# Peptides against a protein of PDB entry 5B16, part 67

Target 1, 136 residues: chain A of PDB entry 5B16
Amino acid sequence: TPSRINHNERLEFLGDAVVEFLTSVHLYYLFPSLEEGGLATYRTAIVQNQHLAMLAKKLELDRFMLYAHGPDLCRESDLRHAMANCFEALIGAVYLEGSLEEAKQLFGRLLFNDPDLREVWLNYPLHPLQLQEPNT
Target 2, 136 residues: chain A of PDB entry 5B16 as posed
Amino acid sequence: TPSRINHNERLEFLGDAVVEFLTSVHLYYLFPSLEEGGLATYRTAIVQNQHLAMLAKKLELDRFMLYAHGPDLCRESDLRHAMANCFQALIGAVYLEGSLEEAKQLFGRLLFNDPDLREVWLNYPLHPLQLQEPNT

## One batch from the design tools (peptide; made by RFdiffusion4, then SolubleMPNN)

Design b2_p19_2_s4 (from b2_p19_2, 8 letters changed)
Fold by OpenDDE base, seed 4:
Structure b2_p19_2_s4 (fold): chain B 136 residues (1-136), chain A 19 residues (1-19)
Amino acid sequence: as target 1 above (136 residues)
Amino acid sequence: SPLLQKLLEFLDQLVKEAE
């Protein structure tokens, strides 16, 4: 069996793709009139390490990382990077052992503290507001 | 849609923080 490190890196690889895919799909359906550049800009903002690390904090991955890898994470930037990677690995694991739907739900729940925003994000394109205003 | 606008504002804020 692969080492734990190797396994985590593989999960990270998978999770990166899942996060990218989910983000892309949601943005695509939510904003049908938004040009590619805008979609790409929002996607970048959502999936960049800085933001993913913020999401990771909601799962207390910072405490986990400091516990498990403290000596290597003495800098805040190092911690953020590690948390982002760990978050990707987590999403990858959820997808691998569960489903894309489970990954979608987890990601959406973490993206938004606002339940209304969460709902519109998760329920594309079938959400009534999106159906009523497809170009807004 | 007010909700979609709110979402856009949220995303715009993320973009701003990324810069």
Scores: peptide ipSAE 0.652, ipTM 0.940, DockQ to the pose 0.855
Fold by OpenDDE base, seed 2:
Structure b2_p19_2_s4 (fold): chain B 136 residues (1-136), chain A 19 residues (1-19)
Amino acid sequence: as target 1 above (136 residues)
Amino acid sequence: SPLLQKLLEFLDQLVKEAE
């Protein structure tokens, strides 16, 4: 049985792939005419450490990290990196213990504060708003 | 689509913040 640290690192490994996959799939479907370079640019922006750390903050993982690892995270960049890793581990755990759908829903809820954008992201191409507003 | 445009603007902002 791996240590808790090893287990967390393994979950991070899995979560990294899940986040990359979900991001790729949603971008691919949402923007069918966007070239690969554009898709890759947006994916990079979504999954970069500073952004994932921002999402982690919405879950108050910063408080968790400071509580659990505060002395080791004296620099902002270190905290950001650790939060991003922790976020990936969380997504990995949600996928592992729940489902890809649950991971998708959690990720989407955190990505967007705007409920309309959230719905577009999560439900494209069959989103009701897109059906009701074909020219928008 | 105004919503898709808004989404693109959101994503563009993320790209900008990464720079």
Scores: peptide ipSAE 0.650, ipTM 0.940, DockQ to the pose 0.809; fails the geometry check
Fold by OpenDDE base, seed 5:
Order: sequence, then structure tokens, then C-alpha cells
Structure b2_p19_2_s4 (fold): chain B 136 residues (1-136), chain A 19 residues (1-19)
Amino acid sequence: as target 1 above (136 residues)
Amino acid sequence: SPLLQKLLEFLDQLVKEAE
């Protein structure tokens, strides 16, 4: 049986892929005229540690991290990195134990405080091939 | 779409914050 640390790292690995995938799919379809460079730029901005850490803060993971790992998180950058990793692990767990749809809903809900933007992100019609993705 | 434009502006802001 893997250690809890190894388990979390595995979940983080999975969550990273899920976040990347969801972000890529939505950007791809929402902006069909946007070149690859633009898509990549937006994806990077969405999935980078500082942004994911901000999303993690909405789940109050900062409080959890400070409680569990305070001595090792004396710098804000260290906390941010840890929060981003924890967020990825959480998304990975949601995907693993639930579904891609559940991960999508959680991620989308956190991405946008604006309900109109949330709606267009989550419920914009997808390309037929995108609907055929596994684990959806 | 005005919503898509609003979304683009949101994303542009994220990019700016990343810099």
C-alpha cells in the first residue's frame, strides 16, 4: 500500500492532467478563431500555480495548509505552491472518485465569481467529438 | 457574443496578473 504522501502525489498528477484537459477543451471550442499561441497563453494563465492557489483559497485550503504544514510554509510563495498542488490533488480525487463532469463543475464554479461567465464556460455547447471524450 | 468578449477580458486579466 502506497504511503499517503505517494497517494497525494499521484492524485496531484492526475488532477494536473484533468485541469489541463478541461481548460484546453473549453478554450478550444469557445474561441475557434484563436491561434494556438493564444490558447496556450490563456491555458497557462488558468492553470499556473498562482491562479490555482487563488482557487484553492476559495476552498479555504490555505487554512488547512497552515494548520498541517505551517512550519514549512513560512514564505507566501511556498504556501502558494503547496496550495496549488493540494488543489490539483483535490481535483484528481474528485475525478477519480466521481467523474470528469463533477471535476468540471467544481473547477468551473471556482474559476468564475461572475455567474454569467460561469454559465458560458460550463454550459457552452461542446463540439461533438468533445462530447465523446472518455470519463465524461 | 458579449459574454465571450467579457470572458476574453477576464482571461486577459489573468494573463496580466501572471506577468
Scores: peptide ipSAE 0.650, ipTM 0.943, DockQ to the pose 0.873
Fold by OpenDDE base, seed 3:
Structure b2_p19_2_s4 (fold): chain B 136 residues (1-136), chain A 19 residues (1-19)
Amino acid sequence: as target 1 above (136 residues)
Amino acid sequence: SPLLQKLLEFLDQLVKEAE
């Protein structure tokens, strides 16, 4: 039986792929005229440890990390990396135990504080019957 | 669209912060 640490690392591995995939798909459909280099640049920015750590903070994972691993996180950079990894593990767990749709919804809700941007991210491309939506 | 432009500005800011 693998250790708890090994289990979390496996979830992180899965979550990393899920975050990468969701980001890629949304960018691809949202910006059909954007060149590959631009798509890759935006994807990199979204999945950067610094950004994922920021998303993790919205879930108050920083409080958890300091409580459980404080002695090992004396540097801010170490905390950011740990939080990003924990966030990926969480997304991996949501995908594994729930669905890709649930992972998509959670990730999208955290990406944007602006509800209009959140809506366009989560709902684009629009279904033909959704063209009458006011905030598109 | 205005929303897509706003989204691009958001993403550009993320790129800047990642550098």
Scores: peptide ipSAE 0.655, ipTM 0.941, DockQ to the pose 0.841

Design b2_p19_3_s1 (from b2_p19_3, 5 letters changed)
Fold by OpenDDE base, seed 3:
Structure b2_p19_3_s1 (fold): chain B 136 residues (1-136), chain A 19 residues (1-19)
Amino acid sequence: as target 1 above (136 residues)
Amino acid sequence: SKREELLEKIREYLDKLAE
């Protein structure tokens, strides 16, 4: 039986893929005229440690991390990295125990505090050209 | 349109993240 640490690492592995996938899908549909390079740039920006840590802070994971592992997180970069990993593990757990839809909803809710922006992100209308695409 | 305005705000947010 894997240790608790192993469980978290496995969930992080899964969550990393889920966050990457969700980000890719939403960017693809939201910006139908954006070139691949731009899509990749935005994806990198969204999934980078400092951004995921920002999202994690909305869930008060920073307080949790400091409580549980404060001595090991004396540097800001260490805390940020740990928070990002914890966030990915959380998303992985939501996907594993719930669904991709639930992971999507949670992720979107954290990405945007503004309900109008959130709705656009979550409920992206299909572009007319996308409607004509057989594989999209 | 309202949607275009919202998309622009999202893009601005993403641009900032990408800096």
Scores: peptide ipSAE 0.698, ipTM 0.955, DockQ to the pose 0.834
Fold by OpenDDE base, seed 4:
Structure b2_p19_3_s1 (fold): chain B 136 residues (1-136), chain A 19 residues (1-19)
Amino acid sequence: as target 1 above (136 residues)
Amino acid sequence: SKREELLEKIREYLDKLAE
């Protein structure tokens, strides 16, 4: 049995991929006229540590991290990085033990506090041109 | 449309993140 730390790192690895995937898919469908470079830019922005840490704060992971690892996280950058990693691990765990849909819902809920924006993000209609690409 | 307005707000958010 792997250590909790090892397990968490593995979950982080998985979660990173899930976050990347979900972000990519939603951006792709939401912005059908946006070129690859723009999509990549937005994806990078969404999944960067600073942003994921911001999302993690909504789950009060900062309090958790300070409680559990305070002495090791005295620097803001260290805390931010740890929060981002923890967030990824959480998403990984949700995917692993739940489903991609559950991960999607959680991620979307954290991305947008505004329910209208969240609804657009989560429930995008397929663009007519995209409808001709059913496997994408 | 309302959707277009919301998409614009999302875009604004993303643009800000990308700065």
Scores: peptide ipSAE 0.698, ipTM 0.955, DockQ to the pose 0.906
Fold by OpenDDE base, seed 5:
Structure b2_p19_3_s1 (fold): chain B 136 residues (1-136), chain A 19 residues (1-19)
Amino acid sequence: as target 1 above (136 residues)
Amino acid sequence: SKREELLEKIREYLDKLAE
């Protein structure tokens, strides 16, 4: 039987992939003229520990982490890294126990507080060229 | 368009993250 630690690490592994995938898909569709390098830059920016930690704060994971591991997370960098890992584990759990759609919705809600921006991210209208692509 | 404006705001957010 895997330990709780192993379970969390496995969820983190899964969540990392889910976040990476969702980010990639949305960037691909939102920016059809952006070259691969630009897409990769934005993806890296979105999934970096600092950003994921900011998203984690919206879920008050910082309070949880400080409560559970305060003495080990006295440095901001350590806390951010731990929060990012915890966030990935959470997304992994949402995907595992729920669905990719649920993970997408949660991630999108956290990415953008502005409902209009969130709507564009989550329900991106396809570019005219994308709409025409199936016919070519 | 509204969509273009929103996309620009998203891009601005991403640009900031990428700094």
Scores: peptide ipSAE 0.693, ipTM 0.954, DockQ to the pose 0.831
Fold by OpenDDE base, seed 2:
Structure b2_p19_3_s1 (fold): chain B 136 residues (1-136), chain A 19 residues (1-19)
Amino acid sequence: as target 1 above (136 residues)
Amino acid sequence: SKREELLEKIREYLDKLAE
């Protein structure tokens, strides 16, 4: 049987893809006139370790990490990286054991504390041109 | 519109992250 560490790394691998996918989809629909470069820039910003760590903090993963791995996480950068990885693993687990929808909901809730912004992010109305081109 | 305002706020947030 795989070790716990190996399992977490696998979940991280999966979660990384899920986070990137969800981010890409939402950005694509929310900003229909934004060029690829801009979309990529925003995606990078959202999925960067520093930002994911901030989201992870809302789940108190920092406390968890310090409890479980405190001696190895004396540097903030190390903690941030670990938190980001753990966050990805969590999203991966939610997707694996639940669904993409559940992962989307969790991610969206963490992205925006403001419920109005969250609603726009999660339930974006399609632009009229997007409605006219449903296959795009 | 309200939606446009919210989208702008999202964009502002993203711009900040991208700095």
Scores: peptide ipSAE 0.694, ipTM 0.954, DockQ to the pose 0.857

Design b2_p19_3_s2 (from b2_p19_3, 7 letters changed)
Fold by OpenDDE base, seed 4:
Structure b2_p19_3_s2 (fold): chain B 136 residues (1-136), chain A 19 residues (1-19)
Amino acid sequence: as target 1 above (136 residues)
Amino acid sequence: SRREELLKKIKEYLDRLAA
């Protein structure tokens, strides 16, 4: 329905910001010596549609999309874009109905299948220099 | 350290994404 579509678009809007924020924060803390350009490059890489679509595939959103919107998603690029949007909407919904922490956990879980890498991503220690800037 | 190795792997992943 149009109402649902509108709601999803709004959730996507919110989710986009959440994904961007989480990505930024984690990159910032994980790579304290990386310059802004490098941070931005990694952020872009993480949040780009093709990557988010990959994450969405882990949730089988491709199957969902084909089921729900198959006729409109004949092109791979269309499917990828839709999956990315849906992923953002999902994250937005998790944040909205749950918490930022829940969104963080879900996002991290999808980012890394390797639990060791996931742990590092999710549970980064603060760098000594970062400890001097508590407002960060 | 183990953490440094893991960070390296994360960075490698990100590098691939950014390529």
Scores: peptide ipSAE 0.709, ipTM 0.957, DockQ to the pose 0.912
Fold by OpenDDE base, seed 2:
Structure b2_p19_3_s2 (fold): chain B 136 residues (1-136), chain A 19 residues (1-19)
Amino acid sequence: as target 1 above (136 residues)
Amino acid sequence: SRREELLKKIKEYLDRLAA
């Protein structure tokens, strides 16, 4: 059995990919006319440590991190990075033990407090041109 | 439309994140 630390790092690795994938898919469908550069910019913005840390705060991961690792997280940047990593590990765990759909729902719920925006993000109607494409 | 309005708000949020 791998160490707890090793396990968390593995979950983080998986979660990073899941967050990246979900973000990419939703951006792709929500903004069908946005060029690749714009999509990449938004993706980077969503998955950057400071944003993921903000999402993590909604789960009170900051309190958890300070409780478990307080002495090592005196710097704000260290805490932010740790929270982002922990958030990724959590998403990875949800995907691993649950499903991609469950990970998507959790991620979307945290992304938008506004239920209307959340609904658009999670349940995006396809653009007519997207509907006409056989591979979409 | 309502959808377009919501999309605009999402885009504004993303623009702020990317700034």
Scores: peptide ipSAE 0.706, ipTM 0.956, DockQ to the pose 0.843
Fold by OpenDDE base, seed 5:
Structure b2_p19_3_s2 (fold): chain B 136 residues (1-136), chain A 19 residues (1-19)
Amino acid sequence: as target 1 above (136 residues)
Amino acid sequence: SRREELLKKIKEYLDRLAA
C-alpha cells in the first residue's frame, strides 16, 4: 500500500489537474475574445505557486504548515511551495471525495472575496457563439 | 453594464497576477 506521502502526492497530482481544468474553462467562457496566449497567461498567473499559496493562506494552511514542518519551512519560498502543493492536494481531495462542483465552488470562493466577482466567475453567462461549443 | 464592470475588475485582478 502507498505511504501517506505517496497518497498526498497523488492527491496533489489530481488537484493540479482540477485547478488547471477549472481555471481553463472559466477563462475560456469569461473572455471569449481573448486569444490563446492571453488565456494561457491568465491561467499561468492563477495556478502559479505564489497565487495558490495566497489562496491557501485564506484557509490558514500556513499555520498548519508551520506547526507541522516549522524549521523545514523557515524560508518564505519553501513555505509558499509547500502551501501550493497542499492546496492542490486539498482540491484533489475535495474532487475525489466530493465532486467537481464542490471543487469549483471552493476554488471560486477563494479566488474572489468579493461576492459579485465570485458570482460572475462561478456563474458565467455564455456568449451567443459559445452556445455552439460544449458546455463545461 | 454591471456585468461588464465586474468582468473588467476580474481582468484587472488577473492582470495584476500576471505582472
Scores: peptide ipSAE 0.705, ipTM 0.956, DockQ to the pose 0.870
Fold by OpenDDE base, seed 3:
Structure b2_p19_3_s2 (fold): chain B 136 residues (1-136), chain A 19 residues (1-19)
Amino acid sequence: as target 1 above (136 residues)
Amino acid sequence: SRREELLKKIKEYLDRLAA
């Protein structure tokens, strides 16, 4: 049986892929005229440690991390990295124990506090040209 | 349109993240 640390690292690995996938799909549909370079730039921005740590803070994971691992998180960059990893592990767990849809809903809810922006992100209406594509 | 304005706001948010 793997240790608790190994289990969390595995969940982080899975969550990283889920966050990348969800981000890619939503960007692809929301910005049909944006070239690959622009899509990649936005994806990198969304999944970077600093941003994921911001999302983690909305779930009060910072308090959890300081409680559980305070001595190891004396630097701000260390805390940010740990929070990002914890966030990925959480998304991985939601996907594993629930579904991709549940992970999508949680991620979207954290990305945007504004309900109108959240609605657009989560339900991304298809562009007419996208509707004409057979495999889109 | 309403959707275009919302997309613009999302893009602005992403631009800030990417800066």
Scores: peptide ipSAE 0.709, ipTM 0.957, DockQ to the pose 0.836

Design b2_p19_3_s3 (from b2_p19_3, 8 letters changed)
Fold by OpenDDE base, seed 2:
Structure b2_p19_3_s3 (fold): chain B 136 residues (1-136), chain A 19 residues (1-19)
Amino acid sequence: as target 1 above (136 residues)
Amino acid sequence: SKRQELLEKIKKLLDELAK
């Protein structure tokens, strides 16, 4: 059984992939005329540590990190990196213990404060359960 | 459209993060 540290690192590994996947898929479907270079650039902007750290702040993970690891996070860049990793681990945990849909919803809620933009983002692509819902 | 607005917001995010 891995240590708690190893477990968090593994969750981060998974979360990194989930965040990148969700971002890639949504950009791909939302912007069918956007060239690959644009898709890649915007994905980088969304998933880079600086942005993920901002999303983490919305969940007050900075307060958590300072509480748990304050002495080791004296520099802003170190805190941002740690917050981004923590955010990835959180998404990984949500995916692992919940579902991809739950990870998608959480990520989307944090990406945009504007409810209209959030709704547009979250509708691309339609999840299989959403596609099957009318048949129920 | 809202989709266009979303694209502009992402572009703005890119610009802000580049600063």
Scores: peptide ipSAE 0.304, ipTM 0.857, DockQ to the pose 0.350
Fold by OpenDDE base, seed 4:
Structure b2_p19_3_s3 (fold): chain B 136 residues (1-136), chain A 19 residues (1-19)
Amino acid sequence: as target 1 above (136 residues)
Amino acid sequence: SKRQELLEKIKKLLDELAK
């Protein structure tokens, strides 16, 4: 329905900001010596539709989209774009109905399949004790 | 450090993503 579409668009708007914010903050703290240009490059890479669609696929949103909107998503590019938007809406919803922390956790979980990389991404800045550990 | 190694791996992944 139009109302549902509008709601999804609003959630997408919110989710876009949340994804952008989370990405920016994590990059900023994880790479303190990286110049703005590099930070911006990585942020763009992370939040680009192509990548968000890949994350969406991990949630099987492609199956959802084909089920719900198949006739309108005959082209792969259309599906990818829709998946990215849907992913943003999902993150927006998680933030709205849950918390930024929950959005952060979900996003981080999807960003990295490797749990070690995920942990590094999510844990910023380092705890003072961690900063003192040479083997970290 | 292990963390530094992991950060480098993240960089590599991001570099590929940005390619």
Scores: peptide ipSAE 0.687, ipTM 0.951, DockQ to the pose 0.870; fails the geometry check
Fold by OpenDDE base, seed 5:
Structure b2_p19_3_s3 (fold): chain B 136 residues (1-136), chain A 19 residues (1-19)
Amino acid sequence: as target 1 above (136 residues)
Amino acid sequence: SKRQELLEKIKKLLDELAK
């Protein structure tokens, strides 16, 4: 396997964790009364391949993928999976070369087109009950 | 509140995404 592919897979591995973590943290703070099952449901929805592919499309990764791998991505499911993986690798790279904060900002910017929703997502002010807990 | 309204909007978006 070419070194480029191996490196990309490693970045994807890291990015998957970063996306999962960021999603978890923001959901946790935004919805302090939501039970674990509900949090997990929303997390799954956000990190699913179909959604990550949509985020990837905002970065025009679809054009990149079709240009570089068009013949291998003739099926919608194949393209979606590849785009999701590429998005994860990108987030992984941003985290690796930059910071978690930079990854958070990029991810949040893509998650919501509405600037008001984006602001709430990114800032997630602590709930009064959360403020009362020392380790929260 | 405005924040609560925005949270509800986020919930709606996530609900749709979770379908």
Scores: peptide ipSAE 0.686, ipTM 0.953, DockQ to the pose 0.844
Fold by OpenDDE base, seed 1:
Structure b2_p19_3_s3 (fold): chain B 136 residues (1-136), chain A 19 residues (1-19)
Amino acid sequence: as target 1 above (136 residues)
Amino acid sequence: SKRQELLEKIKKLLDELAK
């Protein structure tokens, strides 16, 4: 059987793709007039280690990292990188054992503290009524 | 619209994140 480290690295690999995919899809639909460069800029901003580490902190992964790797994480940058990787592995695990929808819900919940913004983000597809009545 | 307002707020947040 693979080591836990190997398993986590594989989950990280999967999670990285899931996070990037979800981000891309939501940006694409939410900003239909935004050019590729702008979409790419936002995607990079969302999936960068520093931001993912902030999301990880909301899940108290920093406490986990300090418990498991405290002696090895003396630098802030090292902690951010490790937390980002751990976050990706978590998303990967949610996708693997759950579904893409569950991963989307978790990711979206963490992206925005404002529930109204979260709702808009999570429901990227336009409803037919919204298409007919864009001012609603 | 309310939705458009929210989208603009998201965009502003993303702009800040992209700095």
Scores: peptide ipSAE 0.692, ipTM 0.952, DockQ to the pose 0.857

Design b2_p19_3_s4 (from b2_p19_3, 7 letters changed)
Fold by OpenDDE base, seed 4:
Structure b2_p19_3_s4 (fold): chain B 136 residues (1-136), chain A 19 residues (1-19)
Amino acid sequence: as target 1 above (136 residues)
Amino acid sequence: SKREELLKKIKEYLDKLAK
């Protein structure tokens, strides 16, 4: 049995992929006319540590981190990085123990506080051209 | 449309993040 730390690192690994995947899929469908470069730019922006840390803050992971690892997180950058990692681990755990759908819902909920924006993000209609691509 | 307006807002958010 792996240590808790090892387990979290593994979950982070998984969560990173899940976040990347979900982000990619949603961007792809939301912006059917956006070129790959633009999609990649937005994806990078969404999954960057700074942004994930912001999302993590909505879950009060900053408070958690300071409580659990305060002495090791004296720098804001360290805290931000840790929060992002923890966020990924959380998403990984949700996917692992739950489902991709649950991870999707959680991620979307955190991405947008505005329910209207959230709805658009989560419930995108398929573009006619995208309907021709069954593998997406 | 409402959806287009919302998409615009999403794009604006993403643009800010990308800066």
Scores: peptide ipSAE 0.691, ipTM 0.953, DockQ to the pose 0.909
Fold by OpenDDE base, seed 2:
Structure b2_p19_3_s4 (fold): chain B 136 residues (1-136), chain A 19 residues (1-19)
Amino acid sequence: as target 1 above (136 residues)
Amino acid sequence: SKREELLKKIKEYLDKLAK
């Protein structure tokens, strides 16, 4: 059995990919006319440590991290990085033990407090041109 | 439309994050 630290790092690795994938898919469908550079910019913005840490704060992961690792997280940048990693590990765990759909729902719920924005993000109605594409 | 307004708000949020 791998150590807890090793396990968390593995979950983080998986979660990073899941967050990246979900973000990419939703951006792709929500902004069908946005060029690759714009999509990449938004993706980077969403998955950056400071943003993921903000999402993690909604789950009170900051309190958890300070409780478990307080002495090692005196610097805010360290805490932010740790929270982002923990968030990725959480998403990885949800995907691993649940499903991609469950990970998507959790991620979307945290991204937007506004239920209307959340609905658009999660269900992203296809543009008429997208509906006409055979591969969509 | 309502959807367009919501998309605009999402875009504004993302633009802010990207700064």
Scores: peptide ipSAE 0.690, ipTM 0.953, DockQ to the pose 0.860
Fold by OpenDDE base, seed 3:
Structure b2_p19_3_s4 (fold): chain B 136 residues (1-136), chain A 19 residues (1-19)
Amino acid sequence: as target 1 above (136 residues)
Amino acid sequence: SKREELLKKIKEYLDKLAK
């Protein structure tokens, strides 16, 4: 059986893909007139370590990381990177043990504290032109 | 519209993240 470290790294790998996918889908539907370059820019911004660490902090993962790995996280950049990885592993675990929908709900809840913004992000009403597309 | 206002706020947030 793989070590605990290997297991977490595998979950991180899966979670990274889930976060990328969810982000891509929501951006695609929310901004139907935005070109690929703009979509890619926003996706990069959302999934960057600094932002994922912010989301992780809402779950108090910073306290957990300092408790479990304090000596290895003496630099702010190290803590941020570790928190981002931990966040990805968590999303991966939620997807694996639950569903994509559950991962989506958790991710959206953390992205926006404002319930109105959260609602738009999570449910992204389709644009009329999107409704006319056969595979949209 | 309400939706347009909310989308604007989301875009502003994303613009900030993207620097």
Scores: peptide ipSAE 0.691, ipTM 0.953, DockQ to the pose 0.821
Fold by OpenDDE base, seed 5:
Structure b2_p19_3_s4 (fold): chain B 136 residues (1-136), chain A 19 residues (1-19)
Amino acid sequence: as target 1 above (136 residues)
Amino acid sequence: SKREELLKKIKEYLDKLAK
């Protein structure tokens, strides 16, 4: 049987894909005139460790990490990396045990504190030309 | 429109992240 570490790494793997996918889909629909390079730039910005760590901090994962690993995470960069990984594992777990919708909702809530921005992100109106594309 | 304003704010947030 896989160890806890292996399980967490697997969840992180899954969560990474979910975050990447959700980010891609929402950017694609929200910015129909943005070229691929711009979409990729925004995606990278959203999924980078520094940003995911910021989202993780909203869940107070930093306190959890410092409690569990304290001395090993004394460097800010190490803590940030660990928080990002934990965030991915969490999203992976939410997707696995719940649904993509639940993962989307959680991710959206963390991305934007402003409820109006969150609403636009989560419930994006489709451009007329996007109606010819798969609804994802 | 309100939506356009909100989209602009989202883009501004993303632009900041991308720096």
Scores: peptide ipSAE 0.688, ipTM 0.953, DockQ to the pose 0.889

